Peptides against a protein of PDB entry 4U39. Designs and how they scored, part 17

Target 1, 302 residues: chain A of PDB entry 4U39
Amino acid sequence: SIKVIGVGGGGNNAVNRMIENEVQGVEYIAVNTDAQALNLSKAEVKMQIGAKLTRGLGAGANPEVGKKAAEESKEQIEEALKGADMVFVTAGMGGGTGTGAAPVIAQIAKDLGALTVGVVTRPFTFEGRKRQLQAAGGISAMKEAVDTLIVIPNDRILEIVDKNTPMLEAFREADNVLRQGVQGISDLIATPGLINLDFADVKTIMSNKGSALMGIGIATGENRAAEAAKKAISSPLLEAAIDGAQGVLMNITGGTNLSLYEVQEAADIVASASDQDVNMIFGSVINENLKDEIVVTVIATG

## One batch from the design tools (peptide; made by RFdiffusion4, then SolubleMPNN)

Design b1_p26_7_s3
Fold by OpenDDE base, seed 4:
Structure b1_p26_7_s3 (fold): chain B 302 residues (1-302), chain A 26 residues (1-26)
Amino acid sequence: as target 1 above (302 residues)
Amino acid sequence: MKKIKVLYTGTKEEVLAKLRELLKKE
């Protein structure tokens, strides 16, 4: 089974966005120290952590409280994650619960033998230096606790949105990018497409790879496959080029009119931008909601 | 729906060769 665990406010917002976008073939778990925020989750499984420590009042933006809350609830987390083949741990770094609890939860998943993938955000620079420093500590702890860690730099989202975009929309876009990171991988396994991957293939590329980068490209029109692939490999979300990556996961999602030629064209562009010795896996997914759009997601590991 | 499992592990040339082979079977 594939489990997605949202940790704290940002992680739970991302999980809600996944449920709203009908991401299939995954089980959703919402984890929080704030009982009121947890009640707003759309996840079937809701877990309050650190009930004795926090009394359901949240972590007070303190990562040490988030960590201790997950440690207090270790047995309950183990039971919720038991039997998972793959676990996605999603969180916004820089807060109390997400920053502190996500590494503990990730380590529990890894110790249970699940392929453990972190998909987390760095805070925006405008959220202040304290959040950036807390996020750096949480990201370091996540890197040790996961097989693969995808880090989304929220400041790069500001490069792809309009300058007049309200702050609230920038946070929604961060939640959407978290969704794309999880869905881009889970759809390769769980969603029937033109090309389906085995979980063993994903495990080979993602097991013990450490940090990963994600690029996304969306395009329409006659050259949509090539344009989407070019946008993905040059995405502002990529902190580096993919040419040095040891592994690449590629998802090509399109509507019912997605052709095998378009899949080939997009895959050739990504392969050509990658290392000569790269282990590349790709899948194609049909999403009937993507009328004339192609979405290319690239995850570079190693 | 034919599940075409294409593990393109290999050189760029091997990946492209497998893709071309799939296109010839359609």
Scores: peptide ipSAE 0.023, ipTM 0.594, DockQ to the pose 0.362
Fold by OpenDDE base, seed 2:
Structure b1_p26_7_s3 (fold): chain B 302 residues (1-302), chain A 26 residues (1-26)
Amino acid sequence: as target 1 above (302 residues)
Amino acid sequence: MKKIKVLYTGTKEEVLAKLRELLKKE
């Protein structure tokens, strides 16, 4: 089974976005120290952590409170994650609960023998230096607690969106990028396909790989596949080129009009930009909700 | 929502070879 656990406010917003976008074949778990915020979750499983420590009032933007809250609720977290083959831990770094609890939850998942993938955001620079410093500490702790860590620098989202984009829309786009990171991987595993992926191949590419980079490309029109692939490999979300990556996960998602030629063209572009000895997992997904849009997601590991 | 998935795994060369094989069958 695949479980997605949203930790704190940002992680739970991302989980809500995943549920709204009908990401299938995964179980959703919402974790928070704030009981009122947790009630707004769309997840089937809702877990309040640190009930004794915080009394449901949240972590007060203190990562140490988030950490202790997860430690207090360790047995409940273990029970909720038990039997998972794969666990996605999603959080917005820089806050109290997400920053402190996500590494503890990730370690619990890893200790249970699940393939543990972190998908987290760095805060925007405008959220202030304190949040950036807290996020750096949380990211460092996540790196030690997961098999693969995808870190989304929110400031790079501002390079993809219009400069006039309202702050609230920039946060919604961060939630959407978190969704794309989880869905890009989960659709490769959980969605029944014409060809089933061996989960052992995913484990080989993602186990103990440390930091991963994610690129996203979206395009429409006649050259949409090539344009989407080129945008993915040159994505502002990529902090480095993918040419040195030992592992690549590629997802091409299109509407019912997605052709095998478009799939080949996009795959050739990404493969050509990757190392010659790269181990690549490639998937194509037809999403009936997409019309003329193609979305290419590239995750580079190693 | 109905999703159709096609998956290819392996090295770059193996993935590209599998893609080319499918395109020849259509």
Scores: peptide ipSAE 0.046, ipTM 0.621, DockQ to the pose 0.790; fails the geometry check
Fold by OpenDDE base, seed 1:
Structure b1_p26_7_s3 (fold): chain B 302 residues (1-302), chain A 26 residues (1-26)
Amino acid sequence: as target 1 above (302 residues)
Amino acid sequence: MKKIKVLYTGTKEEVLAKLRELLKKE
């Protein structure tokens, strides 16, 4: 089974976005210290952590409170994660709950023998230096607790969106990028396909790989596949080129009109930008909600 | 939601070879 655990406000917003976008084949768990925020989750499983410590009032933007809250609730987290083959831990770093609890939850998942993937954001620069410093500590702790950690630099989202984009929309885009990171991988595993992916292949690419980079490309029109692939490999979200990556996960998602030619064209572009000895997992997904849009997600590991 | 998934795993060359084989069959 695949479980997605959203930790704290940002993680739970991302999980809500995943549910709203009908990300299939995963179980959703919402974790928070704030009981009111947790009640707004769309996840089937909702877990309040640190009820004794926080009394449901949240972590007060203190990562140590988030950490202690997860430690207090360890047995409940273990029970909720038990039997998962794969666990996605998603959080916005820089806050109290997400920053502190996500590494603890990730370690619990890993200790249970699940392939543990972190998908987290760095705060925007405008959220201030304190959040950046807290995020750095949380990311460091996540690296030790996960098999693969995808870190999304939110400031790079501002390079993709219009300068006039409201702050609220920038956060929604961060939630969407988190969704794309989880969905890009989960669709490769959980969606029935013409060729079944052995979960062992995913483990080979993702186990003990440390930090991973994610690129996203979206395009429409006649050259949409090539354009989306080029945008993905040159994505501002990629802090480095994918040519040095030991593993690449590629997802191409299109509407019902996605052709095999378009799939090949996109795959050729990504493969050509990767190392010759790269272990590549490629998948294509038809999403009926996509009209003329193609979305290419590239995750580079190692 | 109708999801069609095609998966290719392996080296760059293996993935490209599999893709080319599928295109020849259509």
Scores: peptide ipSAE 0.024, ipTM 0.599, DockQ to the pose 0.804; fails the geometry check
Fold by OpenDDE base, seed 3:
Formats: sequence, C-alpha cells, structure tokens
Structure b1_p26_7_s3 (fold): chain B 302 residues (1-302), chain A 26 residues (1-26)
Amino acid sequence: as target 1 above (302 residues)
Amino acid sequence: MKKIKVLYTGTKEEVLAKLRELLKKE
C-alpha cells in the first residue's frame, strides 16, 4: 500500500489538493498539532499529535515542539503507517509542526521498512530568515530519515507565475507543486490493474538516493509533448541539470488524445538530457480532465 | 478516471527500445 502523510499546515494543504485532484491508489493521512486546522483536512485519517504537549493549539512555529509532538504520538504514527510499502511525507518546511514532526514521521516509516519519500518545500524568502533557518534544519533532518527527499524551492515558483501573483496564490501553487511531486511518483505505482511496475524497480531508483530534484513542464498545441519535456528538464524548480542524475522518474500525463508518438518524443528528450547509464522509470497517464494539455514531471535522483 | 497508457522501467535504452517496439505494432 501507498500512504501519503501531510504534516502540519503546508502538508495538510497539499494533501487536500491531492484529494481534490483525485490522486488515486493512495491512502491519505493528515497530521497536525493544531486540532482546528486538522478538522479542515479532507483526509480520511486525521491524527492530532502532541495532544498533551500542545493541547491542540499548534507548535507555535517552534520545530522542537513539532518534534516532541511526533515523539509523543510515535505509537499512533506507527499504527497508521503499518503495512505501507511506500510512504510519502509531505510538509512545508520552516514552520513548527512540519519542520519538527516530518523527520520523526519519516524515520518511523523507514524503520517500518517502507520506501520513504519526502516531498517538502523550502519557504519563500519573504517568509523571513527565521523560517529559512528552521527549514534548513528540518531538511537536514529529513535527509537522514528518508530514502529520497524532493525539495521544492518555493522562490523558484515565483519564476513560473506572474509577477503580480498574490501571496495566497503563490502558496496555492506551492501546494500544487507538492501534489505534482507525489502524484508524479504515485501514478507510476498505484494505478490499479494495468502495470505491474515491479515495486522493486521504484525501490532501486529511490532507495538511499538522498536529495532529488523535480522539474515540471506543461504545454499545449501541436508540439506540446516536446515543449512540455523541454520545460520539465529546464524547469526553474530544478536547482541543477539532470545530466548527472543516476535515476530518473518520468511521468507524462495527457488527455484522451495523448498519442504514443507524443509519449516517445517526450521520453526521448528527457532521456537525451540524462546520463547514458541512467536508470529511468517512465510512465504515461491519461487524465480526462486534461483537454489539450500535456504535463511532464521529471524527478532526478542521485 | 486516470488510466495509465504506457509504463516502462529499466535503463534509458531499454525504455526507449520498448517504446519503439510498441510504435511498430500500431
């Protein structure tokens, strides 16, 4: 089974966005120290952590409170994660709960033997230096606790949105990028009945790989597949080129009109930009909600 | 509902070879 755990406010917003976008084949767990915020989760499983420590009032933007809250609730987290083959831990870094609890939850998942993937954001520079420093500590702790850590630099989202984009919409886009990171991987594994991806292949590419980079490309029109692939490999979300990556996960999502030629063209572009010895997992998904759009997601590991 | 159309695992060359084979069958 695949489990997605949203940790704290940003993680829970990302999980809500996943549910709203009908990401299939995953179980959703919302984790928070704030009981009121947790009630707004759309997840079937809602877990309040650190109820004794915080009294449901949240972590007060203190990562140490988030950490201790997850430690207090360790047994409940273990029970909720039991039997998962794969666990996604999603959080916005820089806050109290997400920054402190996500590494603890990730370590619990890893200790249970699940393939543990972190999908986290760095805060925007405008959120201030304190959040950046807290996020750096949380990301460092996540690296030790996961098999693969996808870090989304929120400041790079500002390069792909309009300059007049309201702050609230920039956060919604960060939640959407978190969704795309989880969905890009989960759609490769979780689609019932068509592809026995040997979970062993995913495990080989993602186990003990440390930091991963994600690129996203979206395009429409006659050359949409090639354009989406080129945008993905040159995405502002990529802090480095994919040419040195030991592993690549590629997802091509299109509407019912997605052709096999378009799939091949996009795969050839990403493969050509990758190392010759790259281990690549490739998938294509039909989303009936996509009209003329193609979305290419590339995750580079190693 | 989302449906996987094609999925391949392996090396770059193996994935591309499988895609090319599928294109020849259509």
Scores: peptide ipSAE 0.099, ipTM 0.636, DockQ to the pose 0.869; fails the geometry check

Design b1_p26_8_s1
Fold by OpenDDE base, seed 3:
Structure b1_p26_8_s1 (fold): chain B 302 residues (1-302), chain A 26 residues (1-26)
Amino acid sequence: as target 1 above (302 residues)
Amino acid sequence: MKVVVAVGKTAKEAIEKWEKKFKEKF
């Protein structure tokens, strides 16, 4: 089974976006120290952590409270993650719950023998230096606790949105990028009726790979496949080029009009930007909710 | 939702395997 665990406010928002986008084949778990925020989760499984420590009032932007809350609730987390083959841990880093609890939850998943993938954001610079420093500590702890860690630099989202984008919309886009990171992988692995993906191949590409980079490209029109692929490999979300990656996950998602030619064209562009000896998981996805859009997601590991 | 996925030790191998699987499915 595949589980997606959203940790704290940003993680829970991302999980809500996944549910709203009908991400299939995954079980959703919402984890928070704030009981009121947790009630707003759309996840079937809602777990309040650190109920004794926090009394449901949240972590007060303190990662040590988030950590201790997850430690208090370890047995509950273990039971919720039990039997997962893969666990996505999603969180916004820099806050109390996400920063502190996500590494603990990731370690629990890894100790249970699940392939553990972190998909986390770095805070925007405007959220202040304290959040950046807390996020750096949380990301470091996540890196040790996961098999693969996708880190989304939120400041790079500002390069892909309009300069007049309200702060609230920038956070919504960060939640959406978290969704895209999880969905880009989960659609390749968890989609009902997926034929002939050995989970051993996924383990080979994602196990013990450390930090991963994600590029996303979206395009419409006649050259949409090539444009989406070019945008993905040159995505501002990529802190480095993908040419040095030991592994690449590529997802090409389109509507019912997605052609074989478009998929090949997009794949060839990503392949040409990758190492010749790169281990690649490549998939095409038909999403009936997409009309004229092609979405290319590239995840570079190693 | 319809998904076709392939894995390769190279991008070329992954694409070739994908193309084969795609043609077998569609």
Scores: peptide ipSAE 0.360, ipTM 0.871, DockQ to the pose 0.909
Fold by OpenDDE base, seed 5:
Structure b1_p26_8_s1 (fold): chain B 302 residues (1-302), chain A 26 residues (1-26)
Amino acid sequence: as target 1 above (302 residues)
Amino acid sequence: MKVVVAVGKTAKEAIEKWEKKFKEKF
């Protein structure tokens, strides 16, 4: 089974966005120290952690409280994660609960033998230096606790959105990018009717790879496949080029009009930007909710 | 939703395997 755990406010918002976008084949778990915020989760499984420590009042933006809350609730987390083949841990780094609890939850998933993937955000620079410093510590702890860690630099989202985009929309886009990172992988693994993906191949590409880079490209029109692929490999979300990656996961998602030629063209562009000896998981996805849009997601590991 | 996935030791091998699987399904 595949489980997606949203940890703290940002992680829970991302999980809500995944549920709203009907991301299939995954079980959703919302984890928080704030009982009121947790009640707003759309996840089937809602877990309050650190009930004794926090009394449901949240972590007060303190990562050490988030950590201790997850440690207090270890047995409950273990039971919720039991039997997972893969666990996505999603969180906004820089807060209390997400920053402190996500590494603990990730380690529990890994110790249970699940392929553990972190998909986390760095805070925007405007959220202040304290959040950036807390996020750096949380990301470092996540890196040790996961098989693969995707870090989304929120400041790079400001390069993709209009300059006049309200701050609230920038946070919604960060939640959407978290969704895209999880969905880009989960659609390749968990979708009903998947044609001959061995989960062993996923483990080979994602196990003990450390930090991963994610690029997303979206395009419409006649050259949409090539444009989306070019946008993905040059995505502002990529902190480096995808060359030198030991593994690549590529998802090409389109509507019912997605052609073989479009998929080949997009794949050839990503392949040409990758090393010749790269282990690649390549998938095409038909999403009936996409009209003329193609979405290319590239995750580079190693 | 229909998903066709292939794995290769190279990008080229992954694409070739994908193309084969895609043509078998579509």
Scores: peptide ipSAE 0.340, ipTM 0.860, DockQ to the pose 0.910
Fold by OpenDDE base, seed 4:
Structure b1_p26_8_s1 (fold): chain B 302 residues (1-302), chain A 26 residues (1-26)
Amino acid sequence: as target 1 above (302 residues)
Amino acid sequence: MKVVVAVGKTAKEAIEKWEKKFKEKF
């Protein structure tokens, strides 16, 4: 099975966004130290961690409280993750629960033998230096605890949104980018009626790869496939070019009008930006909710 | 939702396998 575990406020918002976008083939788990925030989760499985430590009042923006809360609840986390083939751990870094608990949860998933993928955000610079420093420590701990870690630099989201975008919408876009990172992978693996992808091939590309880069491109119109692919490989979310990556996951999602030619054109653009000897998982997705839009997601590993 | 996925040791191999699977499905 594939499990998505949202950890703390940002992780739970991302999980809610995944459920609202009908991401298929995954089980959702919401984890928090704040019992009131946890009650707002749309996930079927809701787990309060550190109930003795925090009394359900949250981690007070302290990562050490988040860590200790996950350690207190280790057995419950193990039980919830048991039998997963793959675990996505999603969190907003810089807070208490997400920063402290996500690495502990990821390590538990990895120790259970699940392919463990982190999808996390760095805080915006405007959230302050304390959050940035806390996030850096949490990201370092995540990198040791996962097979693959996708880090979304929230400040780069400000380059893809309008300058007049309200701060609240920038946070919603961060939650959406977390969704896109999980969905871009899960749609290639877990979609009902997928012609069997050998999960061994996924393991080959994602196991022990460390940090991964994610690019997203969206376009409409006659050249939408080429434009979406070009935007993906040049995405502000990419901290580096995708050249030199040992593995690439590519998802091309379109509506019912997605043509073979458009898929091939987009794939050739991403291939040309990748190493010749790259291990590639390439997939096309027909999403009936996409009218004239094409979405290209590229994840580069290694 | 319909998904067609292929894996290759190269991007070219992945695309060729995908094209074959796509033509078999659509």
Scores: peptide ipSAE 0.355, ipTM 0.866, DockQ to the pose 0.910
Fold by OpenDDE base, seed 1:
Structure b1_p26_8_s1 (fold): chain B 302 residues (1-302), chain A 26 residues (1-26)
Amino acid sequence: as target 1 above (302 residues)
Amino acid sequence: MKVVVAVGKTAKEAIEKWEKKFKEKF
């Protein structure tokens, strides 16, 4: 089974976005120290952590409270994650719960023998230095606790949105990028009617790979596949080129009009930007909701 | 949703396997 665990406010917002976008084949778990925020989760499984420590009042932006809350609730987390083949741990780093609890939860998943993938955000620079420092500590702890860690630099989202984009929309875009990171992988693995992906191949590409980079490209129109692929490999979310990566996961998602030619064209662009000896998981996804849009997601590991 | 996925030791191999699987399905 594949489980997506959203940790704290940002992680739970991302999980809500995944559910709203009908991401299939995964079980959703919402984890929070804030009982009121947790109640707003759309996840089937809702877990309040650190109920004794926090009394449901949240972590107060303190990562140590988030950590201790997950430690208090370890057995409950273990039971919720038991039997997962893969666990996505998603969080907004820099807060109390996400920063502190996500590494603990990731370690629990890894100790249970699940392929553990972190998909987390760095805070925007405007959230202040304290959040950046907290996020850095949480990301460091996540690296030790996961097989693969995708870190989304939120400041790079500001390069892909309009200059007049309200701060609230920038956070929504961060939640959407978290969704895209999880969905870009999960759709390749968990989608009903998938043609024979061996989970062993996923393990080969994602196990003990450390940090991963993610690029996303979206386009419409006649050259949409090539444009989306070019945007993905040159994405501002990629802090480095995808050359030198030991593994690449490529997802091309389109509507019912997605052609063989478009998929091949996009794949050839990503292949040309990748090393010749890269282990690649390549998949095409038909999503009826995309109509004329093509979304290319590239995840580079190793 | 329809998904066709292939894995290769190279991008080329992954694409070729994908193309084969796609043609077999569709």
Scores: peptide ipSAE 0.353, ipTM 0.866, DockQ to the pose 0.907

Design b1_p26_8_s2
Fold by OpenDDE base, seed 4:
Structure b1_p26_8_s2 (fold): chain B 302 residues (1-302), chain A 26 residues (1-26)
Amino acid sequence: as target 1 above (302 residues)
Amino acid sequence: MKRVVAVGKTAKEAIERWKKKFKELF
């Protein structure tokens, strides 16, 4: 089974966004130290951690409280993760619960033998230096606890949104990018399809790879496939080019009008930007909810 | 939703395998 765990406020917002976008074939778990915030989760499984430590009042933006809360609830986390083949741990770094608890939860998933993928955000620079420093510590702990870690630099979202975009919309876009990172992988594995991916191939590309980079491209019109692919490989979310990556996961999602030619054109662009000897998982998905849009997701590992 | 997935040791191999699978299904 595939489990997606949202940890703390940002992780739970991302999980809610995944549920709202009907991300299929995954089980959702919401984890928080704040009982009131946890009640607002759309996830079927809701887990309050550190109930003795926090009394359900949250972690007070302290990562050490988030860590201790997950440690207190270790047995409950183990039970909820038992039998998962793959675990996505999603969180906003820089807060109390997400920053402290996500590495502990990731380590529990890894110790259970699940392929453990972190998909996390760095805070915006405007959230202040304290959050950036807390996020750096949480990201370091996540790197040790996961097989693959995707880090979304929120400041790079400001390069892809309009300059007049309200601050609240920039946070919603960060939640959407977290969704796209999880969905770009999960759709390749879990979406009901005519041909299943061997989970052993996913393990080969994602096991013990450390940091991964994610690019996303969206386009419409006659050249939409080529434009979406070019946007994905040049995405501001990529802190480096995808050249040198040992593994690439590529997903092309389109509507019912997605052609073989469009998929080929997009794939050839990503291939040309990748190393010749790259291990590639390549998939196409037909989403009937997409009209004229093509979405290209590229995840580079290693 | 309909999914077609392929894997290769190279991007070229993955794409070629995908094309083959896609043509077998559509």
Scores: peptide ipSAE 0.313, ipTM 0.851, DockQ to the pose 0.893
Fold by OpenDDE base, seed 1:
Structure b1_p26_8_s2 (fold): chain B 302 residues (1-302), chain A 26 residues (1-26)
Amino acid sequence: as target 1 above (302 residues)
Amino acid sequence: MKRVVAVGKTAKEAIERWKKKFKELF
């Protein structure tokens, strides 16, 4: 089974966004120290961690409280993650619960033998230096606890969105990028399709790979496939070029009008930007909710 | 929802396998 665990406020917002966008074939778990915030989750499984420590009042933006809350609730987390083949741990780094608890939860998933993938955000620079420092510590701990860690630099989202984008919309876009990171992988594995990907191939590309980079491209119109692929490989979310990556996961998602030619064109562009000897998982997904949009997701590992 | 996925040791191989699988399914 595939489980997506949202940790703290940002992780739970991302999980809600995944549920709203019908990310199928995964079980959703919401984890929080704040019982009121947890009640707003759309996840099937809701877990309050650190109930004794926090009394449901949250972590007070302290990562050590988030860590201790996950440690207190270890057995409950183990039971919720039990039997997962793959676990996505999603969180916004820089806060209390997400920063502190996500590495603990990831380690629990890894110790259970699940392929453990972190998909996390760095805070925006405008959230202040304290959040950046807390996030750096949480990301470092997360890197040791996962097989693959996708770190989304939120400041790079500001390069993709309009300059007049309200702060609240920038956070919603961060939640959307978290969704796209999880969905770009989960759709390759879990989405009902005529051909299942061998989970061994996913393990080969994602196990013990450390940090991964994600590029996303979205386009519409006649050249949408080529444009989406070009946007993905040149995405501001990519902190480096994908040419040095040992592994690439590529997902092309389109509507019912997605053509073989469009998929080929997008794939050939990403292939041309990757190493010749790169281990590639390439997939196409038909999403009936996409009208004229093509979404290309590229995840580079290694 | 229709999914076609392929794996290769190279991007080229993955795409070629995908093209083959896609043609077998459609």
Scores: peptide ipSAE 0.382, ipTM 0.869, DockQ to the pose 0.905
Fold by OpenDDE base, seed 3:
Structure b1_p26_8_s2 (fold): chain B 302 residues (1-302), chain A 26 residues (1-26)
Amino acid sequence: as target 1 above (302 residues)
Amino acid sequence: MKRVVAVGKTAKEAIERWKKKFKELF
């Protein structure tokens, strides 16, 4: 089974966005120290952590409280993760719960033998230096606790959105990018398909790979496949080029009108930007909810 | 949703395997 765990406010917002976008074939778990915020989760499984420590009042933006809350609730986390083949741990780093609890939850998943993938955000620079420093510590702890860690630099989202985008919309876009990162992988594995990916191949490309980069491209119109692929490989979310990556996961999602030619064209663009000896998982997904839109997700590992 | 996925040791191999699988299904 595949489980997606949203940890803290940002992680839970991302999970809500995944549920709203009908990300299929995954079980959703919302984890928080704030009981009121947790009640707003759309996840089927809702877990309050550190109930003794926090009394449901949250972590007070302290990562050590988030860590201790996950440690207090270790057995509950283990039970919720038991039997998962893959675990996505999603969080907004820089806060109390996400920063502190996500590494603990990831380690629990890894210790259970699940392929553990972190998909986390760095805070925006406008959230202040304290959040950036807390996020750096949490990201360091996540690197040790996961097989693959995708880090989304939120400041790079500001390069994709209009300069007049309200702060609230920038956070919604961060939640959407977290969704796209999880969905880009989960759709390759979990989406009911005519051809299943061998989970051993996923393990080969994602196990013990450390930090991964994610590029996303979205386009419409006649050249939508090529444009989406070009946007993905040149995505502001990529902190480096994908040409040095040992592994690439590529997903092309389109509507019912997605052609073989469009998929090939997009794949050839990503292949040309990748190393010749790259281990690639390549997939196409038909999403009937997509009209004329093509979404290309590229995840570079190693 | 319909999914077609392939793996390769190279991007070229992954794409070729995907093309083959896609043609077998459609």
Scores: peptide ipSAE 0.300, ipTM 0.847, DockQ to the pose 0.900
Fold by OpenDDE base, seed 5:
Structure b1_p26_8_s2 (fold): chain B 302 residues (1-302), chain A 26 residues (1-26)
Amino acid sequence: as target 1 above (302 residues)
Amino acid sequence: MKRVVAVGKTAKEAIERWKKKFKELF
């Protein structure tokens, strides 16, 4: 089974966005130290961590409280993650709960033998230096606790959105990018398909790979497949080019009008931007909720 | 949703395997 665990406010917002977009074939778990915030989760499984430590009042923006809250609730986390083949741990780094608890939860998932993927955000620079420093510590701890870590630099989202985009919309876009990162991988594995991916192949590309880069491209109209692929490989979310990557996961999602030619064209573009000897998982997904839109997600590992 | 997924040791191989699988299914 595949489980997505949202940790703290940002992680839970991302999970809510995944549920609202009907990301299928995954089980959703919301984790928080704040009981009031947790009640707003759309996840089927809602877990309050550190109930003794925090009394449901949250972590007070302290990562050490988030860490201790997850440690207090270890057995409950283990039970919720038990039997998962893959666990996505999603969080906004820089806060108390997400920053502190996400590495602990990731380690629990890994110790259970799940393929553990972190999908986390760095805070925007405008959120202040304290959040950036806290995020750096949480990201460092996540690297040790996961098989693959996707770090989304929120400041790069400001390169994709209009300069006049309100701060609230920039946070919504960060939640959407977290969704796209999880969905881009989960759709390759969890979407009911006529051909199942061997989970061993996923493990080969994602196990113990450390930091991964994610590019997303979205396009409509004529040449939408090529445009989406070009946007994905040149995405501002990529802190580096995908050349040199030992592994690539590519997902092309389109509507019912997605053609074989479009999928081939997009794949050939990503292939041309990748190393010749790259281990690639390539998939196409038909999503009936997509009209004329094509979404290309590229995850580069190694 | 319908999914077609392929794996290769190269991007070219992955795409070729995907094309084969896709044509077998659609």
Scores: peptide ipSAE 0.299, ipTM 0.846, DockQ to the pose 0.899

